# Designs tried in a protein design run: peptides against a protein of PDB entry 3LCN. Part 37

Target 1, 96 residues: chain A of PDB entry 3LCN
Amino acid sequence: QYTENLKVIVAEKLAGIPNFNEDIKYVAEYIVLLIVNGGTVESVVDELASLFDSVSRDTLANVVQTAFFALEALQQGESAENIVSKIRMMNAQSLG

## One batch from the design tools (peptide; made by RFdiffusion4, then SolubleMPNN)

Design b2_p19_2_s1 (from b2_p19_2, 10 letters changed)
Fold by OpenDDE base, seed 4:
Structure b2_p19_2_s1 (fold): chain B 96 residues (1-96), chain A 19 residues (1-19)
Amino acid sequence: as target 1 above (96 residues)
Amino acid sequence: KREELEKKIKELEEKLKKS
């Protein structure tokens, strides 16, 4: 139900990772698919860590946790636009 | 890693479709 919005949100989060040169759209899609197929924070992080060993586990965990929180926010009625805006601000702060 | 991702995505999409 919220899959497409979640992909956009996760993509925004991934865009904040410095020197991450993977296709953000595909990575976001993969993360969302892992989640909707029953993944947990731990299992999704493990999967991503195996694929992207150049990204710290903490960074990956932050991305994945954000995805789970965003999904909950969407289910509670928060707009995707608002969630994206928050993430964009957090990205800017982390890069500053 | 795009090719690998695409394969994994395809697999998960199939699982989702069958669920």
Scores: peptide ipSAE 0.492, ipTM 0.890, DockQ to the pose 0.139
Fold by OpenDDE base, seed 2:
Structure b2_p19_2_s1 (fold): chain B 96 residues (1-96), chain A 19 residues (1-19)
Amino acid sequence: as target 1 above (96 residues)
Amino acid sequence: KREELEKKIKELEEKLKKS
């Protein structure tokens, strides 16, 4: 029930990665699908690392952990809009 | 890698349907 909102949230997080030349919408969808299919932080990071070797593992781990935290936040009642806003602020602060 | 992602997404979507 939170999958669509989570896709939006993950997409916002991915948008903060400099020089990430992939379709953010599809990558976000893939991450969410991995999670709802029982993926763990470790397994999802491993999968993404195998696909996107140009992105550091730490960066990927940060994205995936954010996704899991966001899912928990959604389950606890925080709005997707609030979560997205927080991520935008983080993206702006970490320019480069 | 767009095509590869699309294939993987499709596979996972099918798994979810069968769940």
Scores: peptide ipSAE 0.492, ipTM 0.890, DockQ to the pose 0.139
Fold by OpenDDE base, seed 3:
Structure b2_p19_2_s1 (fold): chain B 96 residues (1-96), chain A 19 residues (1-19)
Amino acid sequence: as target 1 above (96 residues)
Amino acid sequence: KREELEKKIKELEEKLKKS
């Protein structure tokens, strides 16, 4: 029930990665599908690392961990809009 | 990598429907 909101959240996080040349919408969808089908932080990072070798493992781990934290936040009642706003601010700070 | 990703997504979506 949180799948579509989580896709939006993960897409916002991916948008903060410099020099990322993949379609953000599809990558976000793939990450969410891996998670809802029983993926762990480690297994999802391993899968992404095999596909996107130009992105550091630390960066991928940061994205995946954010997704799991966001899912928990949604389950606890936090709005998707609020979570997206937090990530957007973090992206801006990282670029500064 | 777009084509490969689309194939993987489709496979997972089908698996989800059948579960």
Scores: peptide ipSAE 0.486, ipTM 0.888, DockQ to the pose 0.139
Fold by OpenDDE base, seed 1:
Structure b2_p19_2_s1 (fold): chain B 96 residues (1-96), chain A 19 residues (1-19)
Amino acid sequence: as target 1 above (96 residues)
Amino acid sequence: KREELEKKIKELEEKLKKS
């Protein structure tokens, strides 16, 4: 029930990566599918690192950890809107 | 990478249907 909101949240996080030349919607969907199929932070990072060698492992780990934290927040009752807003602010700060 | 991603996504979606 949280998968669609999580896809939006992960897409927002991916949008903060400079020079990321991939379809953000598809990458976000793939990350969420990996998570709901039993992926861990480590296994999802490993999969993404093998697929996107142009993105640093640290950057991928940051995205994946954010996804897991967001899923927990959704399950605890936080709105997707609030989570997206926080990520948007963090993206802006990272660019500055 | 789009075609590769689409194949991987399809594979995982099929796994979800069996779960």
Scores: peptide ipSAE 0.491, ipTM 0.890, DockQ to the pose 0.139

Design b2_p19_2_s2 (from b2_p19_2, 10 letters changed)
Fold by OpenDDE base, seed 4:
Structure b2_p19_2_s2 (fold): chain B 96 residues (1-96), chain A 19 residues (1-19)
Amino acid sequence: as target 1 above (96 residues)
Amino acid sequence: MREELEKRIEELRKKLLEA
C-alpha cells in the first residue's frame, strides 16, 4: 500500500550516494521488496552488501534505516512529497 | 549485476504475489 511511495523515497536517498553505478530504480525496488517481505535493517543491509561490496556498510545502513523511518512516517500520515523533499535537502548537504 | 538483481527481484515478487 505504501510500496510505490516508498520506492520513490528510497530512490531519492540512493541518488545521494556518490559514484553509485547501479540502476537506482531497480535497487530501490529491491530494498522495498525486502522490507515488505519481512526484512529487518540488518538483514536488508546484509543483502545489499552481498551485491554492492564497493559501497560502505555504513552507507548501506543509512539508506536502509532511512527507508524504515520513511515507512513509519508514511504510516503516520506524512506525505511522500514531504519526505522526498527532506531527503533531497539532506543529500545536497551531504554532498557539499 | 543487473541480471542478478533482476533475478532476486523476481523471486521476491513471486513470494509476495505482486508484479
Scores: peptide ipSAE 0.492, ipTM 0.876, DockQ to the pose 0.147
Fold by OpenDDE base, seed 1:
Structure b2_p19_2_s2 (fold): chain B 96 residues (1-96), chain A 19 residues (1-19)
Amino acid sequence: as target 1 above (96 residues)
Amino acid sequence: MREELEKRIEELRKKLLEA
């Protein structure tokens, strides 16, 4: 039900990672598929770390935790647009 | 890396019957 919105949200979060040269849409889809298959923060981070050794584990954990928080927010009725806006602002601040 | 990522996604799509 929320998978498509979650993909957009995760993609926005991934866009904040400097020098990340993977296809953001595909990575976002992979993360969401892992989550809907019953993944935990730890198990999803482990999967991503096995693929992207150039990205720090802390950065991956931050992305995954954001995805889980976003999913909970969606389930509680918060709009995808509002969640994306928050992430965009956080990305902008982290660049400074 | 693209090929490996696409392979993993396809496996999950088949398993979950998700688009």
Scores: peptide ipSAE 0.488, ipTM 0.878, DockQ to the pose 0.148
Fold by OpenDDE base, seed 5:
Structure b2_p19_2_s2 (fold): chain B 96 residues (1-96), chain A 19 residues (1-19)
Amino acid sequence: as target 1 above (96 residues)
Amino acid sequence: MREELEKRIEELRKKLLEA
């Protein structure tokens, strides 16, 4: 199980969302718990949309898809540190 | 929102028996 590493990764992704006023660690935990409980991209996005109507569905989908890709990367042997670094670079490019 | 998130997280933790 990769829950703790995935929480860190998802938190890094959430940190890149402009004007996001929620506690990032709690939202990251919620996303990870939904995923490990058998959620799909669609069902997890639906859950998040029910809570965060101020965030676009496209933005939510981007976060969730990143989480699923990260989980696959972890399962294939990539380190959490490498994945976090990639997301941090992507956040910087998006905000630049 | 914080309260609702905490409630939902706790419910999922009970289902999974995970932190």
Scores: peptide ipSAE 0.487, ipTM 0.878, DockQ to the pose 0.147
Fold by OpenDDE base, seed 3:
Structure b2_p19_2_s2 (fold): chain B 96 residues (1-96), chain A 19 residues (1-19)
Amino acid sequence: as target 1 above (96 residues)
Amino acid sequence: MREELEKRIEELRKKLLEA
C-alpha cells in the first residue's frame, strides 16, 4: 500500500551516503521488499551488510531505521513529500 | 554486485503478490 512512497523516501536517505557507488533505486527497492516480506531492522541490516561491506553497519542501521520510521509515519497519515523534505534537510546537515 | 542485487530482488518479487 505504501511501497512506492517508501521507495522514494529510502532513495532520498541513501542519497546522503558519501561515496556510495550503487544504483540508489535498486537498493531502495531491495530494502522495501525485505521490509514488506517481514524483515526486522537487524535482518535487513544483515542482508545489506552482506552486499555492501564498504559501508559501516552504523550507517546501514541508520538507513534501515529511517525506513521503518517512515513507514510508521505514512501509516499515521504523514505525506511522503513531507517525509522526503525532512530527510533531505538531515542529509544537508550531515554534509556540513 | 549489480547482478547479485538484481537476483535477490527477483527472488523477493516471486514471494509477493504485489511489489
Scores: peptide ipSAE 0.489, ipTM 0.879, DockQ to the pose 0.143

Design b2_p19_2_s3 (from b2_p19_2, 11 letters changed)
Fold by OpenDDE base, seed 3:
Structure b2_p19_2_s3 (fold): chain B 96 residues (1-96), chain A 19 residues (1-19)
Amino acid sequence: as target 1 above (96 residues)
Amino acid sequence: KKEELQKRIEELRKKLREA
């Protein structure tokens, strides 16, 4: 239902992390799979932290929380395109 | 880390298919 759109959204968020040397599509899929299999913000962050120790826990938490908020937005009728645009703008602002 | 990530993804895909 929303999984494919959520993968795109999460990938956009991950693209904003500086010096993140991983396959963004794979990481995005991993996050979405964890969520749809019943993961919580805390449990998903724990999984990511165990795999990516070079990324701060706060940064990982920000990504995961964004994913959950995006899922809620999709369920409320917001378009994936609009959500991606918002994240892209936020990424640009954080880099400035 | 790519191999470990792929392994974890496949395990979750399997769980999803079996659900």
Scores: peptide ipSAE 0.562, ipTM 0.908, DockQ to the pose 0.140
Fold by OpenDDE base, seed 1:
Structure b2_p19_2_s3 (fold): chain B 96 residues (1-96), chain A 19 residues (1-19)
Amino acid sequence: as target 1 above (96 residues)
Amino acid sequence: KKEELQKRIEELRKKLREA
């Protein structure tokens, strides 16, 4: 029930990565599918690292951890809009 | 990378449908 909202949230996080030339929508779907099929933070990072060697492992870990935190927040009743707003602010600060 | 990513996504979609 949170799958589509989580895809939007993860896409917002991925949009903050400089010089990332992959399809954001596809990568977001891949991350969410890995999570809902029983992935852990470490196993999802491993999958992403195997595909995107040009992105640092720390950056990938930051994206994946954000996804897991966002899923927990959604399950606890926080709105997707509020979560996206927080990520957007964090992206702006990181690029600033 | 797009073709490989699409392949991996389809594999996971199949697992989700079979679950």
Scores: peptide ipSAE 0.560, ipTM 0.907, DockQ to the pose 0.140
Fold by OpenDDE base, seed 5:
Structure b2_p19_2_s3 (fold): chain B 96 residues (1-96), chain A 19 residues (1-19)
Amino acid sequence: as target 1 above (96 residues)
Amino acid sequence: KKEELQKRIEELRKKLREA
Protein backbone atom coordinates (compact mmCIF):
# COMPACT_ATOMS: atom_id res chain seq x y z
CA GLN B 1 0.00 0.00 0.00
CA TYR B 2 3.05 2.25 0.37
CA THR B 3 4.93 0.83 -2.60
CA GLU B 4 4.74 3.84 -4.91
CA ASN B 5 5.89 6.27 -2.25
CA LEU B 6 8.61 3.86 -1.19
CA LYS B 7 9.91 3.66 -4.76
CA VAL B 8 10.30 7.43 -4.84
CA ILE B 9 12.07 7.41 -1.49
CA VAL B 10 14.46 4.62 -2.44
CA ALA B 11 15.22 6.34 -5.73
CA GLU B 12 16.23 9.46 -3.84
CA LYS B 13 18.55 7.40 -1.67
CA LEU B 14 20.12 5.69 -4.68
CA ALA B 15 20.71 9.07 -6.31
CA GLY B 16 23.20 9.81 -3.56
CA ILE B 17 25.53 6.96 -4.50
CA PRO B 18 28.52 8.32 -6.43
CA ASN B 19 29.37 6.71 -9.77
CA PHE B 20 26.28 4.49 -9.74
CA ASN B 21 25.62 3.70 -13.39
CA GLU B 22 22.39 1.72 -13.19
CA ASP B 23 18.86 2.92 -13.88
CA ILE B 24 17.77 4.27 -10.52
CA LYS B 25 14.06 3.73 -11.15
CA TYR B 26 14.58 0.06 -11.98
CA VAL B 27 16.80 -0.55 -8.98
CA ALA B 28 14.34 1.22 -6.70
CA GLU B 29 11.49 -0.91 -8.01
CA TYR B 30 13.55 -4.06 -7.55
CA ILE B 31 14.29 -3.20 -3.92
CA VAL B 32 10.65 -2.42 -3.15
CA LEU B 33 9.41 -5.58 -4.85
CA LEU B 34 11.86 -7.66 -2.82
CA ILE B 35 10.65 -6.02 0.39
CA VAL B 36 6.94 -6.44 -0.27
CA ASN B 37 7.51 -10.06 -1.24
CA GLY B 38 8.90 -10.80 2.20
CA GLY B 39 12.55 -9.88 1.92
CA THR B 40 14.70 -9.11 4.93
CA VAL B 41 17.56 -6.66 5.10
CA GLU B 42 19.99 -9.53 4.64
CA SER B 43 18.18 -11.21 1.76
CA VAL B 44 17.65 -7.95 -0.13
CA VAL B 45 21.30 -7.00 0.29
CA ASP B 46 22.27 -10.43 -1.02
CA GLU B 47 20.13 -9.93 -4.11
CA LEU B 48 21.61 -6.52 -4.79
CA ALA B 49 25.16 -7.72 -4.22
CA SER B 50 24.62 -10.43 -6.82
CA LEU B 51 23.95 -7.74 -9.42
CA PHE B 52 26.09 -4.81 -8.31
CA ASP B 53 29.49 -6.07 -7.26
CA SER B 54 31.02 -2.63 -7.86
CA VAL B 55 29.03 -1.20 -4.95
CA SER B 56 30.25 -2.01 -1.46
CA ARG B 57 28.10 -4.25 0.70
CA ASP B 58 28.02 -1.51 3.34
CA THR B 59 26.59 0.95 0.82
CA LEU B 60 23.97 -1.56 -0.29
CA ALA B 61 23.07 -2.29 3.32
CA ASN B 62 22.69 1.43 3.97
CA VAL B 63 20.27 1.78 1.07
CA VAL B 64 18.23 -1.24 2.12
CA GLN B 65 18.06 -0.22 5.77
CA THR B 66 16.90 3.23 4.68
CA ALA B 67 14.11 1.58 2.70
CA PHE B 68 12.94 -0.41 5.72
CA PHE B 69 13.11 2.65 7.97
CA ALA B 70 11.19 4.67 5.40
CA LEU B 71 8.49 2.01 5.25
CA GLU B 72 8.21 2.16 9.03
CA ALA B 73 7.97 5.95 8.89
CA LEU B 74 5.23 5.81 6.26
CA GLN B 75 3.29 3.33 8.38
CA GLN B 76 3.62 5.67 11.35
CA GLY B 77 2.12 8.52 9.37
CA GLU B 78 5.07 10.52 8.11
CA SER B 79 4.59 11.98 4.64
CA ALA B 80 6.64 10.75 1.71
CA GLU B 81 7.60 14.35 0.99
CA ASN B 82 9.18 14.75 4.41
CA ILE B 83 11.11 11.52 4.10
CA VAL B 84 12.40 12.45 0.65
CA SER B 85 13.49 15.84 1.95
CA LYS B 86 15.45 14.26 4.78
CA ILE B 87 17.21 11.88 2.42
CA ARG B 88 18.02 14.68 0.00
CA MET B 89 19.61 16.66 2.81
CA MET B 90 21.59 13.62 3.91
CA ASN B 91 22.81 13.06 0.35
CA ALA B 92 23.93 16.67 0.11
CA GLN B 93 25.80 16.46 3.40
CA SER B 94 27.57 13.24 2.42
CA LEU B 95 28.64 14.76 -0.90
CA GLY B 96 29.79 18.04 0.67
CA LYS A 1 22.70 -5.17 -15.86
CA LYS A 2 19.54 -3.58 -17.23
CA GLU A 3 18.31 -6.70 -19.01
CA GLU A 4 18.90 -8.93 -16.00
CA LEU A 5 17.28 -6.40 -13.70
CA GLN A 6 14.21 -6.14 -15.92
CA LYS A 7 13.90 -9.91 -15.95
CA ARG A 8 14.10 -10.13 -12.17
CA ILE A 9 11.57 -7.33 -11.77
CA GLU A 10 9.10 -9.08 -14.04
CA GLU A 11 9.50 -12.31 -12.10
CA LEU A 12 8.76 -10.53 -8.84
CA ARG A 13 5.79 -8.71 -10.34
CA LYS A 14 4.43 -12.08 -11.40
CA LYS A 15 4.87 -13.50 -7.91
CA LEU A 16 3.12 -10.49 -6.41
CA ARG A 17 0.18 -10.85 -8.78
CA GLU A 18 -0.11 -14.54 -7.95
CA ALA A 19 0.10 -14.02 -4.20
Scores: peptide ipSAE 0.561, ipTM 0.907, DockQ to the pose 0.140
Fold by OpenDDE base, seed 4:
Structure b2_p19_2_s3 (fold): chain B 96 residues (1-96), chain A 19 residues (1-19)
Amino acid sequence: as target 1 above (96 residues)
Amino acid sequence: KKEELQKRIEELRKKLREA
């Protein structure tokens, strides 16, 4: 139900990672698929770490936790636009 | 890595379709 919005949200979060040389759409889809298939923060981070050893586990954990929080926010009625805006602002601050 | 990602994505898509 919220998978497509969650993909957009996760993609925005991934876009904030410096020097991340991967297809953001594919990575976002992978994360969302893992989550909706019953993944936990730990298991999803493990999956990502197995693919992207150039990205720190802390960074991956931050992305994954954001995804889980975003999903909860969507389920509680927060708009996808609002969530994306928050993440975009956070990305800008972290890169500044 | 892209090919591996695509493989893993397809596997998960298959699981969701069969669920």
Scores: peptide ipSAE 0.563, ipTM 0.908, DockQ to the pose 0.140

Design b2_p19_3_s3 (from b2_p19_3, 7 letters changed)
Fold by OpenDDE base, seed 2:
Structure b2_p19_3_s3 (fold): chain B 96 residues (1-96), chain A 19 residues (1-19)
Amino acid sequence: as target 1 above (96 residues)
Amino acid sequence: NEKRIKELEEKIKKEREEK
């Protein structure tokens, strides 16, 4: 029931990756689908790493872990808006 | 790029079927 909000959240996180030349909405949807279909942090990272070799594994891991944390936060009652705001601030503060 | 988008579309389609 949180899939749509999670897609928005993951998209915001992906938007913070410098020089990420992929369709953010499609990648976000794919990540969420992998998670709801039983993926783990490791398995989802492995999949993304195989697709996007120009992005560091650490960066991908950060995105995926953020998705899992966000899902937990949503389940615990935090609003999607709050989560997005946090990620946006983190993106703005990133050192590239 | 267009090729990557098509690849992602197919992967998404597959995952939707597994859902």
Scores: peptide ipSAE 0.555, ipTM 0.911, DockQ to the pose 0.072
Fold by OpenDDE base, seed 3:
Structure b2_p19_3_s3 (fold): chain B 96 residues (1-96), chain A 19 residues (1-19)
Amino acid sequence: as target 1 above (96 residues)
Amino acid sequence: NEKRIKELEEKIKKEREEK
């Protein structure tokens, strides 16, 4: 399935969060596992908020929603490389 | 943070078992 590609995509999104001092690979893997195990946007955000209280709930929601949108895009045939490039550009724009 | 990493590892392990 799309699990490995989604981990890469989520990691790219997490890399755009300023002052996020967590292991990005572990967090990305955890998010993807929660999603493939039937998590919803709300339940995944709740879990992440309980772990990372220094990150705003809105920021976490943005990450999680991006993951769900990316999964849908992969299922519709968009390449992981294309999705990653879009996120990278968005990260750069938000920091500029 | 080593404590945080261990916590995440345990959570990941649990989710892998559920899958």
Scores: peptide ipSAE 0.553, ipTM 0.911, DockQ to the pose 0.071
Fold by OpenDDE base, seed 4:
Structure b2_p19_3_s3 (fold): chain B 96 residues (1-96), chain A 19 residues (1-19)
Amino acid sequence: as target 1 above (96 residues)
Amino acid sequence: NEKRIKELEEKIKKEREEK
């Protein structure tokens, strides 16, 4: 029910990764699918790490955890727009 | 890049089937 919003949110988070040479939309969709199919933070990170070995595990873990937190926030009634805004601000503040 | 996209597409397809 929140999958489409979550895809947008995850995409915004992925966009903050420097030198990430993957299609953001496809990766975001894949992450969300893994989550809604019962994936855990650990299992999703493991899958992503196997695909993107050039990205640190910590970075991937941060993305995945953000996705889970965002899903909870959506379920609690927070708007997708607000969540995206927060992530965008964090992306702007972080250094590669 | 295109090869990776195809790989992702297949993985996505598989996950959609399990959904």
Scores: peptide ipSAE 0.554, ipTM 0.911, DockQ to the pose 0.071
Fold by OpenDDE base, seed 1:
Structure b2_p19_3_s3 (fold): chain B 96 residues (1-96), chain A 19 residues (1-19)
Amino acid sequence: as target 1 above (96 residues)
Amino acid sequence: NEKRIKELEEKIKKEREEK
């Protein structure tokens, strides 16, 4: 499916979070697995919030929403490279 | 950090089994 591309995309989004001390690769894999196994935006956010209490719920929600949007974009035919590029630009804009 | 990684590993294993 799109799981491997989605992992890369989610990892790029997580990399934009300042002072995020969790393993990005593991978190990205976990998020994608939750989504593939039928998770919703709210259920995935709830799970992540229970694990990472040092990260704001709004930040987690932003990551998860981005993942769902990215999955839809992949299913509609957009390339993973384009999606990653957009996220990089958004990360740069939010940081500076 | 090691404990967190192990926790994530176990959760990932469970989700892979469900998949």
Scores: peptide ipSAE 0.551, ipTM 0.910, DockQ to the pose 0.071

Design b2_p19_4_s1 (from b2_p19_4, 8 letters changed)
Fold by OpenDDE base, seed 1:
Structure b2_p19_4_s1 (fold): chain B 96 residues (1-96), chain A 19 residues (1-19)
Amino acid sequence: as target 1 above (96 residues)
Amino acid sequence: SSENEKKIKELKEYFLKKK
Protein backbone atom coordinates (compact mmCIF):
# COMPACT_ATOMS: atom_id res chain seq x y z
CA GLN B 1 0.00 0.00 0.00
CA TYR B 2 1.03 3.64 0.50
CA THR B 3 1.98 3.36 4.18
CA GLU B 4 5.75 3.30 3.63
CA ASN B 5 5.66 6.26 1.24
CA LEU B 6 3.39 8.14 3.63
CA LYS B 7 5.84 7.55 6.49
CA VAL B 8 8.60 9.18 4.43
CA ILE B 9 6.34 12.10 3.54
CA VAL B 10 5.23 12.68 7.14
CA ALA B 11 8.83 12.44 8.34
CA GLU B 12 9.78 15.17 5.85
CA LYS B 13 6.99 17.37 7.19
CA LEU B 14 8.07 16.78 10.81
CA ALA B 15 11.66 17.63 9.89
CA GLY B 16 10.50 21.15 9.08
CA ILE B 17 9.39 21.83 12.66
CA PRO B 18 12.00 23.89 14.52
CA ASN B 19 13.14 22.59 17.91
CA PHE B 20 11.25 19.32 17.49
CA ASN B 21 12.75 16.97 20.07
CA GLU B 22 10.79 13.79 19.39
CA ASP B 23 11.89 10.78 17.34
CA ILE B 24 10.78 11.79 13.84
CA LYS B 25 10.71 8.24 12.47
CA TYR B 26 8.63 6.90 15.35
CA VAL B 27 6.22 9.86 15.32
CA ALA B 28 5.78 9.52 11.55
CA GLU B 29 5.05 5.81 11.94
CA TYR B 30 2.59 6.56 14.73
CA ILE B 31 0.71 9.15 12.65
CA VAL B 32 0.45 6.83 9.64
CA LEU B 33 -0.76 3.93 11.80
CA LEU B 34 -3.46 6.12 13.35
CA ILE B 35 -4.61 7.29 9.91
CA VAL B 36 -4.76 3.88 8.21
CA ASN B 37 -6.52 2.43 11.25
CA GLY B 38 -9.43 4.82 10.77
CA GLY B 39 -8.34 8.03 12.44
CA THR B 40 -9.69 11.43 11.40
CA VAL B 41 -7.82 14.72 11.33
CA GLU B 42 -9.41 15.69 14.63
CA SER B 43 -8.87 12.37 16.41
CA VAL B 44 -5.23 12.11 15.33
CA VAL B 45 -4.51 15.71 16.36
CA ASP B 46 -6.13 15.05 19.74
CA GLU B 47 -3.98 11.96 20.23
CA LEU B 48 -0.75 13.76 19.31
CA ALA B 49 -1.59 16.81 21.43
CA SER B 50 -2.07 14.56 24.46
CA LEU B 51 1.43 13.11 23.98
CA PHE B 52 3.47 16.06 22.72
CA ASP B 53 2.53 19.18 24.68
CA SER B 54 5.75 20.93 23.63
CA VAL B 55 4.37 21.24 20.09
CA SER B 56 1.51 23.64 19.40
CA ARG B 57 -1.86 22.21 18.39
CA ASP B 58 -1.77 24.32 15.22
CA THR B 59 1.56 22.79 14.22
CA LEU B 60 0.27 19.27 14.87
CA ALA B 61 -2.88 20.02 12.88
CA ASN B 62 -0.76 21.24 9.97
CA VAL B 63 1.27 18.01 10.00
CA VAL B 64 -1.80 15.78 10.19
CA GLN B 65 -3.69 17.65 7.46
CA THR B 66 -0.62 17.39 5.24
CA ALA B 67 -0.55 13.64 5.84
CA PHE B 68 -4.20 13.25 4.81
CA PHE B 69 -3.68 15.36 1.67
CA ALA B 70 -0.56 13.37 0.82
CA LEU B 71 -2.42 10.07 1.19
CA GLU B 72 -5.12 11.30 -1.18
CA ALA B 73 -2.46 12.47 -3.65
CA LEU B 74 -0.73 9.07 -3.54
CA GLN B 75 -4.05 7.31 -4.15
CA GLN B 76 -4.64 9.58 -7.15
CA GLY B 77 -1.31 8.66 -8.71
CA GLU B 78 1.10 11.37 -7.62
CA SER B 79 4.61 10.12 -6.87
CA ALA B 80 6.01 10.17 -3.34
CA GLU B 81 9.09 11.96 -4.67
CA ASN B 82 7.00 14.81 -6.02
CA ILE B 83 5.07 15.16 -2.76
CA VAL B 84 8.28 15.15 -0.70
CA SER B 85 9.73 17.85 -2.97
CA LYS B 86 6.70 20.08 -2.42
CA ILE B 87 6.91 19.64 1.35
CA ARG B 88 10.64 20.36 1.33
CA MET B 89 10.01 23.63 -0.52
CA MET B 90 7.27 24.56 1.95
CA ASN B 91 9.57 23.77 4.88
CA ALA B 92 12.23 26.07 3.42
CA GLN B 93 9.74 28.90 2.98
CA SER B 94 8.50 28.50 6.56
CA LEU B 95 12.03 29.04 7.89
CA GLY B 96 12.25 32.41 6.12
CA SER A 1 -6.27 -4.20 12.10
CA SER A 2 -5.27 -6.06 15.24
CA GLU A 3 -1.63 -5.95 14.21
CA ASN A 4 -1.76 -2.18 13.67
CA GLU A 5 -3.51 -1.69 17.00
CA LYS A 6 -0.74 -3.62 18.73
CA LYS A 7 1.91 -1.43 17.09
CA ILE A 8 -0.03 1.72 17.99
CA LYS A 9 -0.16 0.61 21.62
CA GLU A 10 3.55 -0.17 21.69
CA LEU A 11 4.50 3.20 20.22
CA LYS A 12 2.17 5.06 22.56
CA GLU A 13 3.71 3.30 25.55
CA TYR A 14 7.14 4.25 24.24
CA PHE A 15 6.19 7.93 24.03
CA LEU A 16 4.55 7.90 27.46
CA LYS A 17 7.66 6.42 29.07
CA LYS A 18 9.76 9.22 27.60
CA LYS A 19 7.65 11.86 29.36
Scores: peptide ipSAE 0.773, ipTM 0.956, DockQ to the pose 0.949
Fold by OpenDDE base, seed 3:
Structure b2_p19_4_s1 (fold): chain B 96 residues (1-96), chain A 19 residues (1-19)
Amino acid sequence: as target 1 above (96 residues)
Amino acid sequence: SSENEKKIKELKEYFLKKK
């Protein structure tokens, strides 16, 4: 029930990655699908690392962990808009 | 779900073709 909101949130997180050359919408959808189909942080990171070798494993882990935290926040009643705003601010504050 | 598994397969194939 939070799938579409989570896609938006993950897309915002991916948008903060410098020199990211993949389709943000499709990668976000892929991450969410893997999570809701029973993936763990480790298994999802492994899958992404096998496909996107130009992105560091640490960066991928950061994205995936953010997705899991966001899903928990949504389930606890936090709005998608609020979560997106937090991520956007974090992206802007990042030095790279 | 079976539907999600199909979508996962389709997206993975899409990414692999772009490599």
Scores: peptide ipSAE 0.774, ipTM 0.956, DockQ to the pose 0.949
Fold by OpenDDE base, seed 2:
Structure b2_p19_4_s1 (fold): chain B 96 residues (1-96), chain A 19 residues (1-19)
Amino acid sequence: as target 1 above (96 residues)
Amino acid sequence: SSENEKKIKELKEYFLKKK
């Protein structure tokens, strides 16, 4: 499956969040686990929001939606490296 | 899966303990 690649992708997305003090690797793993275990965008966002109240719900939703889109992209044949590169560009743009 | 559920619980507890 694509779980390991998805963890890397989600971690890159999380790295773009300013002042995010949580363990990125663990949060990425958590998100991926929730998704592959049947979570929806809404349910995963709810879980994250309950744990990380210092992060806006919109930001969390953006991360989760990115994860779902990335999973679809992986399933369609896009490489994890390409997806990560796109996210890095988006992260840089959001900081600039 | 049951294994995933176990890991989810473990991670959740980890995060909760940090609060």
Scores: peptide ipSAE 0.774, ipTM 0.956, DockQ to the pose 0.981
Fold by OpenDDE base, seed 4:
Structure b2_p19_4_s1 (fold): chain B 96 residues (1-96), chain A 19 residues (1-19)
Amino acid sequence: as target 1 above (96 residues)
Amino acid sequence: SSENEKKIKELKEYFLKKK
């Protein structure tokens, strides 16, 4: 139901990772697919860590947790635009 | 879903090939 919005949100989160060389759109899609197919934070992080070992586990965990929180926010009625804006601000702050 | 499982497999294979 919120799959497409969640992909956009996760992509924004991934965009904040310095020196991330993976295809953001595909990774975002992958994360969302894993989540909607019953993945947990731990299982999704494990999966991502196995594929993208150049990214720290903590960073991956942060992305995945953000995705789960965003999904809940969407279900609660928050707009994707608002969530993206928040993440963008967080990304900017983390880079500073 | 089976459809999602297929897509997951395809994406995983894509990522593995890039390694």
Scores: peptide ipSAE 0.773, ipTM 0.956, DockQ to the pose 0.982

Design b2_p19_4_s3 (from b2_p19_4, 9 letters changed)
Fold by OpenDDE base, seed 1:
Structure b2_p19_4_s3 (fold): chain B 96 residues (1-96), chain A 19 residues (1-19)
Amino acid sequence: as target 1 above (96 residues)
Amino acid sequence: SAENEKKIKELEEYFKKKK
């Protein structure tokens, strides 16, 4: 029930990565699918690292951890809009 | 789910082909 919102959230997080050359929508969908099918932070990071060697493991870990935190926030009643806003602010700060 | 697993495989193959 939170999968579509989580895809939007993860896509926003991916959009903050400089020089990211992968399809954001497809990567976001892939991450969410792995999570809802029982993936852990470690297993999802391992999967992504095997596919996207141009992105640092630390960056991938940051994205995946954000996704798990966002899912928990959604389940606790926080709106997707609010979560996206927080990520957007963090992306802006990271660029500076 | 079986449907999700199928989609995961499809996306995985898509990314592998791009490499």
Scores: peptide ipSAE 0.760, ipTM 0.955, DockQ to the pose 0.984
Fold by OpenDDE base, seed 5:
Structure b2_p19_4_s3 (fold): chain B 96 residues (1-96), chain A 19 residues (1-19)
Amino acid sequence: as target 1 above (96 residues)
Amino acid sequence: SAENEKKIKELEEYFKKKK
């Protein structure tokens, strides 16, 4: 099962959001739960947008899409560590 | 799953209460 790895990955992605004042661990868990329970990119974004007004829809969509891509990557054999590293690079580039 | 649904609901309520 990839849920725990995916939580770590999503948390890393969330950590790159400037001025994010939500509980990263809980939000990551929430996103992963929604995904593995049959959520789509759109439905998960809708759920998050309804709860977190301070975060733009584009930002939420980026996080959710990253989660879906990461899940596919994990299923294809890519390591969680490698995925996290890529996200860290993207986070740094977005802020730098 | 039913378990996941329960956890989803719990977290959702948690976030709603924080608003």
Scores: peptide ipSAE 0.760, ipTM 0.955, DockQ to the pose 0.978
Fold by OpenDDE base, seed 3:
Structure b2_p19_4_s3 (fold): chain B 96 residues (1-96), chain A 19 residues (1-19)
Amino acid sequence: as target 1 above (96 residues)
Amino acid sequence: SAENEKKIKELEEYFKKKK
């Protein structure tokens, strides 16, 4: 029930990655699908790392962990808008 | 679900073809 909101949240996180050359919408959808189908942080990171050589494993891990935290927040009643705002601010504060 | 598994495979193939 939180799938569509989670896609938006993950897309916002991906948008903060410098020099990211992949399709944000499709990657966000892929990450969410892997999570809701029983993926773990490790298994999802492994899957992404096998497909996207230009992105560091640490960066991928950061994105995936954010997705899991966001899913938990949604389940606890936090709004998608609030989560997106937090991520956007974090993206803006990042030095690269 | 079976539907999700199908979508996962479709996206995976899409990304592989772009490489």
Scores: peptide ipSAE 0.760, ipTM 0.955, DockQ to the pose 0.982
Fold by OpenDDE base, seed 2:
Structure b2_p19_4_s3 (fold): chain B 96 residues (1-96), chain A 19 residues (1-19)
Amino acid sequence: as target 1 above (96 residues)
Amino acid sequence: SAENEKKIKELEEYFKKKK
């Protein structure tokens, strides 16, 4: 239902990670798949940490938690565009 | 779903091969 929008949102979040050299589109898809297939914040972080050891666990946790919050926001009626805009602002602030 | 599980494994293997 919200999987495609969530992929876009997660991709935007990943784009804010400095020196992230992985395929953002594929990682976003992976995260969303794990979530909709019953993953928890903890289990998804564990999966990502096992694959992307160059990224801190805290950073991964932040991404995953953002994904869960975004999913809830989508379910509550917030548009994907609004969520993406918020993430872009957060990304810019983290870089500044 | 079964399809999702398959896709998850495919992506997982893709990422593992990059390591």
Scores: peptide ipSAE 0.761, ipTM 0.955, DockQ to the pose 0.981

